# Ledger of designs, part 17: peptides against a protein of PDB entry 9GMZ

Target 1, 343 residues: chain A of PDB entry 9GMZ
Amino acid sequence: TGFPLELLTRPATERLAYFENYTVAHPRLKEVYEILMRTIAEPAGASFIFVYGASGVGKTTLRLRVEQKLTELALPKLESDRARVPVVGIEAIAPESRYFNWKEYYTRALITLEEPLIDHKFDYGVRGISRDNFGKINVESKVVAPALRRALENALIHRHPDVFFVDEAQHFGKVASGYKLQDQLDCLKSLANMTGILHCLLGTYELLTFRNLSGQLSRRSVDIHFRRYCADSPEDVQAFKSVLLTFQQHLPLAETPNLVDHWEYFYERTLGCIGTLKDWLKRVLSDALDREATTITLKDLQKRALSVAQCQKMFKEIQEGERQLSETEADVQNLRSALGLGA

## One batch from the design tools (peptide; aimed at target 1 K241)

Design b1_p12_2_s2 (made by RFdiffusion4, then SolubleMPNN; from b1_p12_2, 6 letters changed)
Fold by OpenDDE base, seed 1:
Parts: structure tokens; C-alpha cells; sequence
Structure b1_p12_2_s2 (fold): chain B 343 residues (1-343), chain A 12 residues (1-12)
């Protein structure tokens, strides 16, 4: 079934919002979703989940769908336990300085965790943290990072989310020498251990460098690779075409555009990343709606496509990440063989 | 395939 036809009579803002909120349940997203949901439900002593994949593969969409589902599943319990938050998700910010801004991180995490108007408790065990009349957390500038950490630890313990999501988690690694990166890992590990809250770090393949630095995290982490669709796989090509067909049916335009016939061009400019594809189509849809166009054309697509140079850069980053994973898989196989466990 | 050639061209 396509978009609701009634949208054709609605304002451009509603039509665009429909498409923005629409999620194609494509095979890789479903697979990673099921693995992630299962791991959250049964972490088996894991303190961390690492979800890594190309930029624009759909990690944020995955996070949002999991957050939605965890919230829905928690609703019956939230009626009795009004202090509980089912899930919390933040985005890590790229540091402007040589050091990750932990004060800002803790502040944002605390604000996000306390956004639900759940409890009017003002005491986070830290002076200079208050809640306004709208339930928003205010942090005074004088509050230092260690105090904010304690406040966040107390809040996480009290709210007890099933998982704490950190999107763009590769930003923890951008600033640090190997030693400083270890300190950051130890800091995150300590936060997870002190709170008992499962942490899920979502990021690019740069997250692998972060993951490999801690042999202690390796014992308490689950790895989830969110793969792109590859052109050398017939199954992946069919899945990608099916995504195009689905998006084609869900663009709220009077005339259904033929996206599938241009699948190679879509692949060339998205590298098999569905998030990149959705963002591209969203830009093109916005332009079409602004013009009150009945459909989108190849020229409209070309106008909003990533440049070849952008695609080349992204592809090099993807290839490096995929190479590192392939080497790691080979190392695991070699280790198993050396241990006599077989391939 | 034309796609592999496209990926090779993008990698170059």
C-alpha cells in the first residue's frame, strides 16, 4: 500500500512530514533491529553494544525505531512506576578542543533523561541542578564535570532505562591519543558499571578503533555490524530495488515517479546506504512540493544528488571500514583454527 | 557489471 491519497490535498509540510516519518523496513534494518532488541532484552552480562556501519546506512533510524518500541513495551509498567524512563538516547558532539567535553555530555544526557515530566524530584544530589516550572533541567555553569557525572549516575539508577543510546559515538575517539582514548573508554565503562545500565554506542567504522583498544570492553560488549547493500550481491541489489519501489509508493505526489528504473544511479550516489537515499529523496520531495509539481524527474534527482567527489570520499571510508572488519573476521577464523575449534 | 565499474571509478 502506498501513501494515504488524502495527503495530496494536504499542505506541503504535512506531505513532507509523512515521508520524513516513513521508515522502510528493509532487510538489513530488520536484521539489526531484531539483534539489537534481543540483545537489549537479554544482554547476558554485556555492558556495551556497539553498532557500527557507514555514515547514512540508517543507524539513527534504527535507534529511533528501537526507542519507540522500548517505549511501547514499557507503557504498562510506566503506569505503576512513574519514575522509570524506558530508554534514553543522545548524540555525541564532535569536540572542538583536544578533549571530549564531558561536562557537556553529562549535561545533555541528564537533560535528555529528565525530559519526561515523570517526577518532580529536584534533588540530584548535586547543588546547582534544578528543574524549572516546565520540568526542564537547568544546570548552573559552576557545576563541574565530576558533579554532573554523579547526578547522571543517580538519575540513571533512579530512572533505570533498558538502554542508554549514544549516537555518533565515534566522536569519543576523534581527540585522543591511544592513552586518552583508553581513559575515555574507562570513563564510559565506569559509568555503565556504576549505574548497571546497558550502553549502546552507535557510530561509523571509526568506532572499531575505539572498540579494539579495550580488551576489558571486548568481554562485556556485543558487536552489531549494520552493513550497506553491496552491488556485487544479487540479493542486496534486489533488496535495494525493493527499497526504491517502496519509497516510490510512499512519495506523496500525484504521479508516482519511476525510481526503480534508475536504481543504478541511486546506488552510485548512495553507495547502498538507505539513510543517504532517504535524505536525498526528502530533499527532492521538498523541492517538488515547493514547486507544486505532480512528480519528480531525473533532473530533480540530479539537482540534489551528492557529488561524485563526495561519493568517492564516502566510498573510501566505507572500504577502509569493511576491510578492517574483514581482517578481524579472518583473525577470528585464524584464532579458531589455531585453537583447534575449526573454521 | 556497470555497478562494479561505477564503484571502481568511485574508488579511483
Amino acid sequence: as target 1 above (343 residues)
Amino acid sequence: SSMLKAEERLAA
Scores: peptide ipSAE 0.018, ipTM 0.599, DockQ to the pose 0.839
OpenDDE base, seeds 2, 3, 4, 5: peptide ipSAE 0.000, 0.000, 0.000, 0.000; ipTM 0.366, 0.416, 0.402, 0.429

Design b1_p12_2_s3 (made by RFdiffusion4, then SolubleMPNN; from b1_p12_2, 6 letters changed)
Fold by OpenDDE base, seed 3:
Structure b1_p12_2_s3 (fold): chain B 343 residues (1-343), chain A 12 residues (1-12)
Amino acid sequence: as target 1 above (343 residues)
Amino acid sequence: SAMLAARERLAA
């Protein structure tokens, strides 16, 4: 089934919003979703989940779908326990300085956790944290990072989410020294341990550096690789074509564009990353709606495509991440063979 | 967010 035909008579803003909110249930997303949901339900003593994959593979979409599902599953309990928050999701910000801004991180986490619609107010135990007239958390400038941490710990314990999501978590690693990265991981580990809340870090292959820095995190973490579609796999190519077919049916335009016939061009400029594909199509759709166009042409696609240079850079980053994982898998096989467990 | 929508349903 395609988009609702009534959208063709709606404002461009509604048509664009429809496509923005539309999610293709593609095989890799479904697989990672099931693994992540199972791991959240049964963490087996894990304190961390790492979800890593290419930029634009769809990690944010995964997070949002899991947040939605966890909220739906919690609804019956939320009727009796209005203090509970089933899930918290934040995006890590790239630090402007050489140091990660923990004050900003804790503030954003508190603001996200303490939604305006939460009826049950509690004392954060910190002066200078309040709610405004709209129920939004306000943090006074005088509140220091250690106090914000205590407030967040108390809030996480009180609200007891099933998981705390940190999207774009590779931004923790954008510090000039491996030592600073370790300190950041130790801070996160301490927060998870103090609250008993499972943390899920979503990010690029740069998250693999986090795994390698702490032998202690490896014992308490679950790794989930969100793979892109690969052109050397017939099954992956077919899945990618199926995604294109679905998107062309869900573009709210008078004439259905033929995206599938251009699958190689779409693959070349997305590297098999469905998020990158969606973002590209969103830009092209926005342009088409602004022109009141009936369809999307190849020229419209070309106008909003990533450059070859951008794709080459992104592909090198992907290849390095995939190589590191392949080497790790080979090391595991070698270790198993050396232990007499067989390949 | 799905949570906001869920809370709105619970507050209504």
Scores: peptide ipSAE 0.007, ipTM 0.436, DockQ to the pose 0.012
OpenDDE base, seeds 1, 2, 4, 5: peptide ipSAE 0.007, 0.005, 0.007, 0.006; ipTM 0.425, 0.416, 0.436, 0.438

Design b1_p12_2_s4 (made by RFdiffusion4, then SolubleMPNN; from b1_p12_2, 7 letters changed)
Fold by OpenDDE base, seed 3:
Structure b1_p12_2_s4 (fold): chain B 343 residues (1-343), chain A 12 residues (1-12)
Amino acid sequence: as target 1 above (343 residues)
Amino acid sequence: SRMLAAERRLAA
């Protein structure tokens, strides 16, 4: 079944919002979702979850769906425990400077955790942190990073989320020296340990470099690889075509576009990344709605496609990440063989 | 019944 036909009589904003909020339950997303939900429910002493994969594979969609589900599952408990926040999710921002801005990170985390709608307010124990008349957190410029950390630790303990998500977590790694990267990992580890809150870092394959720097984190981390669909796998191609079929059925247009017949072009310009595909279709849908068009054409698709140069760059980054993972898998097999464990 | 902050997040 496709989109609700009633949407065709609704404003363009509602039609676009429908598509934006629609999530295709494709095999890789479902698999990663189930693993992530299980790991959050039963972390088994893990302090970290690493979710890594290509840019545009759908990590943000995964996060948002997990956040929704954790919120739904927590609702019965939140009636009695109004201080609790079931989940918190932030996006790490690339530092403008060579140094990661921990002050900004702690501020953003605190602001996100301490949403205006929370009834139970508490003192953070830090002078210069306040709430405005709308309940929004305000942090004075004089508040230093160590004080913000303590405030965040107290807030995390008090709100007790099931997980703390950090999206685009590869931005922690953009610090020029490997030594500083380890210090950042140790800082995150310390925050997780001090609060008892499970941290989930979502990012590109650059996150692997970050994970491998701390042997202690490796013992307390769960890894989840969010793979793209590969054109050399018949099963992956079929899954990708099925996603296209689902999207064409859920584009709120009077005439259903034939996306599946152009699957190779869609694959070429998305590299098998469903997030990239959805974003592309969203842009094209927006253009079509602005023109009051009845359908989407190949010309409309071409207008909003990523350039070949962009795709080539993205593909090189993906290949390097996939290579590193393949080498790691080979290293595990070599280690098992060396231990006298069968391959 | 004041809608919980979490309910508002789900409705948004």
Scores: peptide ipSAE 0.048, ipTM 0.737, DockQ to the pose 0.012
OpenDDE base, seeds 1, 2, 4, 5: peptide ipSAE 0.038, 0.023, 0.009, 0.037; ipTM 0.686, 0.642, 0.406, 0.709

Design b1_p12_3 (made by RFdiffusion4)
Pose (drawn by RFdiffusion4):
Structure b1_p12_3 (pose): chain A 343 residues (1-343), chain P 12 residues (1-12)
Amino acid sequence: as target 1 above (343 residues)
Amino acid sequence: MAEVKEEIARAA
């Protein structure tokens, strides 16, 4: 398989758009996607889905693909319920203040729930907020956060989304003190519990500070680790080389450049993160299409790669996250012994 | 970068 040969006659813009729209279902992403879809289809009391992963591993692409896939299920379901949004997804806003702005979060979450059939919803629940009949949801600055949250709860329990996505969830950790970390997540827990809607949180390894704050949160959450490819296990190396081969075969050029020969350097500057690899390859392809190059040289790859210091910071954070998320038989035995079960 | 190179050497 490979890129369509017809693209050679087309201008560079069509090649670039093709490569941008191209995706690879590498094994780690496939497994994480399967686990996430299975857990969404049946939460069974869980109120959180944590998706831990390094920068550029593909969390956002996963969110978008699962949103698109779940939207497919909604069309047959719509014949039964005319007013139902299948999936709601938003991004956590990094606050300018010392603490996360819950009022802005509620405002944006309610705004994202705008539908053309707003007449079905009628009143949101609290005065001071309504659509301006122009397709935009208007909220008043005098409306307090408890009333806005109550309106969001009512809107969510009316619409009943399958899953609520909060991309970049590490921004929830912006707090004014060292003790507010548990409360920051307890608020979202209470919101999810009352609305009966699973809140799937995606973020980098900085999200690990939100992992096990309390036993209640520990039970109300499901951990999904979007591991990167590691050079230690030969199977992961084989998979990384294989992804490079797929990319080599699928980037539009006159002749396919050799990328497997330089797999070590790619791993060196990408640490196995597939998104980081594709971004680099797309940048190199854009640079090459400017000069209408027939192949990719190593010099082109080196020109638009990542700095050593940047990759050092990436690896340090990745090592800390993998160390925190590691699970061994020793931990299982320790838990067995402490529980008094034995063996 | 030394640890990454060590990992790559093991993979080689």

Design b1_p12_3_s1 (made by RFdiffusion4, then SolubleMPNN; from b1_p12_3, 8 letters changed)
Fold by OpenDDE base, seed 3:
Structure b1_p12_3_s1 (fold): chain B 343 residues (1-343), chain A 12 residues (1-12)
Amino acid sequence: as target 1 above (343 residues)
Amino acid sequence: MEKIREQIEKAR
């Protein structure tokens, strides 16, 4: 089934919003979703989950789908326990300075955790944290990072989320010294230990460097690799073509564009990353709706494609990440072989 | 780009 045909008579904003909110349930997304949901349900003493993969592979989409599902599963319990929040998700921001802004991080986490619609307002025990007339958390400038941390720890304990998501978590790694990166990991570890809340960090392959700096975190961490589709795999090519077929059916245009016939061009400019593909199609759809076009052409696609230089840079970053993982897998196999453990 | 093209060519 394609898009609702009624959308063709609706404003361009509603047509675009439909496509933006649409998610293709592709094989890699389903696999990672199932692993992540099982790991959240049964963390087995893990304090961290690392979800890593290429930029634009669809990690944010994965997070949002897990957040939705955890919320749906919690609804029957939330009727009786109005203090509980089933899940918290934030995006890490790249520091403007060489220092990660923990004050801003704690403030955003606290604001997200204390959404205005949550019943049972509790006092954080910190002067300068209040709610506005809309129930939104306000943090006065005088409140220092250690006080915000304590407020967040108390809020996490009180709200008892099943998981705390941090998207774009590679931004923790952009700190100018390896020592500062270790300090960031130790700070996150301390927050997870103090609250008992499972943390899930989603990021690019740069997150591997971050994960490998703490041997202690490695013992309490579950790793999930969100792979792209590879053109050297017939199964992956077929899955990628199936995603294109689904997207062409869900573009709210009068004439269904043939995206599948251009699969090689789509692969060249997305590197098998479905998020990159979706974002490209969103841009092209927006342009088409602005022109009141009946369909999308190859020329329309070419106008909004990533440049060859951008794709080459992204591909180099992907290959380096995939290489590091392959070397690690080979090292594990070599260790198992050396121990007399079968592969 | 050659490596991406090689992967696409192997998928043909």
Scores: peptide ipSAE 0.061, ipTM 0.787, DockQ to the pose 0.869
OpenDDE base, seeds 1, 2, 4, 5: peptide ipSAE 0.038, 0.034, 0.054, 0.007; ipTM 0.761, 0.751, 0.644, 0.424; seed 5 fails the geometry check

Design b1_p12_3_s2 (made by RFdiffusion4, then SolubleMPNN; from b1_p12_3, 8 letters changed)
Fold by OpenDDE base, seed 3:
Structure b1_p12_3_s2 (fold): chain B 343 residues (1-343), chain A 12 residues (1-12)
Amino acid sequence: as target 1 above (343 residues)
Amino acid sequence: MEEIRRRIEKAR
């Protein structure tokens, strides 16, 4: 089973959109998806879920799939409760300034939570927040961050999502020298506590530094490690090859490219990160479609590959994150042994 | 800003 053959007669934009919207259900994605869905259904008093893993591992794809599923599961209830939003997901922005822009964060969260399709329009009780003719939220420049926070708290309470997703959440850790990262954690913790809404923070291994600063968050958080595929694991190599096989079948080209035979090169330039692989193939597909090419060659792949220097940098960041987790696991095991609990 | 709409439409 591959792409619909009718796509070969369709515009390049539609062919590219097909591949962009296509998701490979690979083992690590499925595992993390099942854990995350279970944790959202049964948070057991947790206020936070931390999903961490390498850049390009597929965290955004995971989020979007969970958001889709939570929306699907909520549909029968949404018919009776028109005020409810089943799930909200935003991306945290890297601050242009040395300071995290809470005003922008709250504004983006409000805009995302208050999609035009919600029939029940409530007043936030904040002057300078309005709706346009399309029901889109407009926030006047005069509205200050504390007022936007109150508006978001009220919106989250009234809309009662099962989870609030924040993608690229490592950006909360990018505070100016002299600001306590702890204050950012306390702010998020306060928002979760005031609303009763479960927060899921997705990010790189930099999110671990953020998570480890608060012993109180640690007691109210569930951790989910989204692992990459490792070349030292035969099972992981086979899973990675299977992903390549699936992608080659879903590239809307006249001739199926042989990606699997180049699996080592794909692994070298993606570090086992499926999101990085997909983004690479998307760029190469776009180039091929622009040239009206029948297939993708190794030369086409090489033209859009990450440089060796980029891969080496990314690999060092991954190794440091994996090391920190391994040390934490060893510390837990040492603590258990010291307590007379079996390993 | 049609994320929830698109999700609902894709879930139907």
Scores: peptide ipSAE 0.009, ipTM 0.493, DockQ to the pose 0.016
OpenDDE base, seeds 1, 2, 4, 5: peptide ipSAE 0.000, 0.008, 0.006, 0.006; ipTM 0.245, 0.468, 0.472, 0.449

Design b1_p12_3_s3 (made by RFdiffusion4, then SolubleMPNN; from b1_p12_3, 7 letters changed)
Fold by OpenDDE base, seed 4:
Structure b1_p12_3_s3 (fold): chain B 343 residues (1-343), chain A 12 residues (1-12)
Amino acid sequence: as target 1 above (343 residues)
Amino acid sequence: MEKVREQIEKAR
């Protein structure tokens, strides 16, 4: 089934919003979703989940779908426990400076954790944190990072989310020295330990640096690799073509564009990353709707495609990440063989 | 890009 045909008579804004909100349930997304949901339900003493993969693979879509599902599952319990927040999700911001801004991180985490719908005024135990009449948190500029950390620890303990999501978590690693990166990891570890809240860090392959720096975190972490589709796998190519077929059916245009016939061009410019594909199609759809076009052409696609230079850069970053993972898998097999455990 | 094209060509 394609898009609702009634959308063709609706404003461009509603047509675009339909496509923006549409999610293709592709095999890799479904696989990672099931692993992540199971791990959140049964963390088995893990304090961290690492979800890593290429930029634009769909990690934010995964997060949002898990957040939605955890909220839906919690609804019956939230009627009795009005203090509980089922899930918290934030995006880490790239620092403007060489150092991660913990003050900004804690402030954003507090603001996201304390939705207006929570009737119970929480005392953060920190002067200069207030809640307005609309339930919005205000943090005064005088509040220092250690005080904001304590406020967040108290809020996480009080609200008891099943998981705390941090998207774009590779931004914690943007520090000038390996020692400072260890301090960042120890800070996150301390926050998880003090609150008892499971943390899920989603990011690029730069998150592998976090895994390698702390042998203690590795014992308390679950790793989830969100793979792209690879053109050297017939199954992955077929899955990618099936995603294109689904997207062409869900573009709210009068004439269904043939995206599948251009699958190689789509693969060249997305590297098998479905998030990159969706964002590209969204831009092209917006342009088509602005022109009141009946369909999308190859020229329309080319106008909004990533440049060859951008794709080459992204591909090098992907290859380096995939190489690091392949080396780790080989090291595990070698270790198993050396231990007399069959490979 | 060449490696991606080679992968696409192998998938044909």
Scores: peptide ipSAE 0.044, ipTM 0.769, DockQ to the pose 0.891
OpenDDE base, seeds 1, 2, 3, 5: peptide ipSAE 0.034, 0.038, 0.030, 0.000; ipTM 0.760, 0.762, 0.578, 0.391; seed 5 fails the geometry check

Design b1_p12_3_s4 (made by RFdiffusion4, then SolubleMPNN; from b1_p12_3, 8 letters changed)
Fold by OpenDDE base, seed 1:
Structure b1_p12_3_s4 (fold): chain B 343 residues (1-343), chain A 12 residues (1-12)
Amino acid sequence: as target 1 above (343 residues)
Amino acid sequence: MEKIREQIEKAK
């Protein structure tokens, strides 16, 4: 089924919003979604989930879909437990300095967890944290990072989310020294242990470097690799073409564009990353709607495509990440062989 | 780009 034909008579803003909110249930997204949902339901003593993959593979879409589902599943219980928040998700900020800004992290986490609509107010045990007249959390500038941490720990315990999501989690690793990187891991580990809340860190392949620094985190973590579609796999190519077919059916234009015939060009400029593809099509759709165009042309696609230089940079980053994972998989196989467990 | 094109050509 394509887009609702009624959208053709609607404002450009509504047409664009439809496409923005539309999610293709492609095989890799579905697979990772099922693994992540299962792991959240049955963490088996894990304190961390690491979801890593290429930039633009669709990690944010995955997070949002899991957040939606966890919220839906929690609704019956939320009627009896009005203090509970089913899920909390934040984005980690790139540090402006050699140090990660924990004060900002804790503040954002606390603000996100303590939504204005929550009826049950509790004392955070910290002076300078209050709610405004709209129930929004206000944190005074004088509140120090250790106090914000305690407030967040108390809030996480009280709200008891099924998972705490941190998107762009590779930013925890962007610190100047290995010692400081270990301190960041210890901070996260301590937060998870003190609260009993499962943490899910989503990020690029740079997250692997962060993950590998703590042997203790490795024992209490589940890894989920969100792979791109690879052109060397006929199955992946077919899946990518099927995504293009679905997107062309869901572009709210009078004439359905033929995206599938240009699959090679789409692959060249997205590297098999569906998030990159969606963002590209969103830009092109916006341009088409602004011009009141009936369809999208190849020229329209070319105007909003990533440059060859951008694609080359992204491809190098992907290849390095995939190489590191392949080496890790080989190390596991070698370890199994050395232990006599077989490959 | 050449490596990407080579991968695409191998998938044909």
Scores: peptide ipSAE 0.038, ipTM 0.765, DockQ to the pose 0.841
OpenDDE base, seeds 2, 3, 4, 5: peptide ipSAE 0.035, 0.036, 0.007, 0.007; ipTM 0.735, 0.753, 0.387, 0.431

Design b1_p12_4 (made by RFdiffusion4)
Pose (drawn by RFdiffusion4):
Structure b1_p12_4 (pose): chain A 343 residues (1-343), chain P 12 residues (1-12)
Amino acid sequence: as target 1 above (343 residues)
Amino acid sequence: SEPLEVYPPFPS
């Protein structure tokens, strides 16, 4: 397989768009996607899905793909319920203040729930907020956060989304003190419990500070680790080389450059993160198409790679996250002994 | 040499 040969006659813009729209279902992403879809289809009391992963591993692409896939299920379902949004997805806003702005979060979440059939919803539940009949949800600055949250709860319980996505969930950790971390997530827990809607949180390894704050949160959450490819296990190396081969065969050029020969350097400047690899390859392809190059040279790759210091910081954070998320037989034995079960 | 595989597009 490979890129369509017709693209050679087309201008560089078509080649670049093709490569941008190209995706690879590498095994780690496939497994994480399967787990996430299975868990969304049946939460069974869980009120959170944590998706931990390094920067550039593909959390956003996973969110988008699962959103598109779930939207497909909604079309047959719509014949039964005319007012139902299948999936709602938003991003956590990094606050300018010391603490996360819950009022702005509620405002954006309610705004994202705009639908053309707004007549079906009627009143949101609290005065001061309504659509301006122009397709935009208007909220009043005098409306307080408890009333806005109550309106969001009512809107969510009316629309009943399958899953609620909060991309970049590490921004929830912006707090004014050292004790507010548990309350920051308890508020979202209460919202999810009352609305009966699973809140799937995606973020980098900084989200691990939101892992196990309390036993209640521990039970109300499901951990999904989007592991990067590690050079330690040969199978992961084989998979990383294989992803490079797929990319080598699928980037539009006159002749396919050799990328497997330089797999070590790619791993060195990507740490196995597939998104980081594709961003680099797309940047190099854009640089090459400017000069109409027939192949990719190592010099081109080196020109637009990542700095050593940046990769050192990436690896340090990744090592800390993998160390925190590691699970061994020793931990299972310790828990068995402490539980008094034995063996 | 290690065998390598070509992976398909991710489903939408």

Design b1_p12_4_s1 (made by RFdiffusion4, then SolubleMPNN; from b1_p12_4, 7 letters changed)
Fold by OpenDDE base, seed 5:
Structure b1_p12_4_s1 (fold): chain B 343 residues (1-343), chain A 12 residues (1-12)
Amino acid sequence: as target 1 above (343 residues)
Amino acid sequence: AEPLQIFPQLPR
């Protein structure tokens, strides 16, 4: 089944919004979604979930879909517990400076957790945190990071979300000169322990550095690898072509473009990352709608493609991450063999 | 080659 044909008579904004809101249940996304939902439901004493994979693999899409599902599942309980928030999700900001801004992180987390739609207003007991006439949290510039942390801890305990999501969590690895990455991990660990709230960190392969630094976190963490599709796997190539076919049928254009015939070019410029593919197609669709075009061509695709230089840089970052994981798997096998455990 | 599949939407 393709897009609703009535969209062809609708404004360009509605046609673009349809494609933006369309999420393909491709095999890797479905697998990671099911693992993540199960882990959130039954954390088995885990304090952290790490979801790592290539930039543009679809981690933000995964997060947003899990947030939606957790919200839907919580609705019956929220009628009886008006203080509860089912899920909270934030994106960590890339610091303008060479260090992670904890004050900004805590402020954004508080603002997100304390949306105006929550009837049960809580007083954080922190001077300089107030609500405006619309119930929006205002944090005065004088409020220091330790006070914001205490406010966030109290808010998380009171609202008791099933999970706290942090997207782009590799930005916690941005430490000032002389600071240890371990201190950032200890801060996160302390926040999870003090609140009793499960934390899910989504990010690039740079998150593997966090996993490797804390042997204590490894005992209380679940790792989820969100893999890209690999061209050396016939199954992955078939899945990637099937994603192209699916998007081809859901582009709201008068003439269905032939994306599948160009699968090698799409793979070359996305590295098997479906988020990168969707963002590319969204840009091309927007251009086509602006021109009132009946279809998209290879020239339209080429105009919005990532450069070869960008793809080469992204591929090096992916190869380094995949190498680190393969080495870790080999180390586990070597350790098992050395212990006399069958591989 | 196995036929290409049209994947459904991820359930909301």
Scores: peptide ipSAE 0.390, ipTM 0.904, DockQ to the pose 0.870
OpenDDE base, seeds 1, 2, 3, 4: peptide ipSAE 0.130, 0.319, 0.386, 0.276; ipTM 0.797, 0.862, 0.902, 0.874

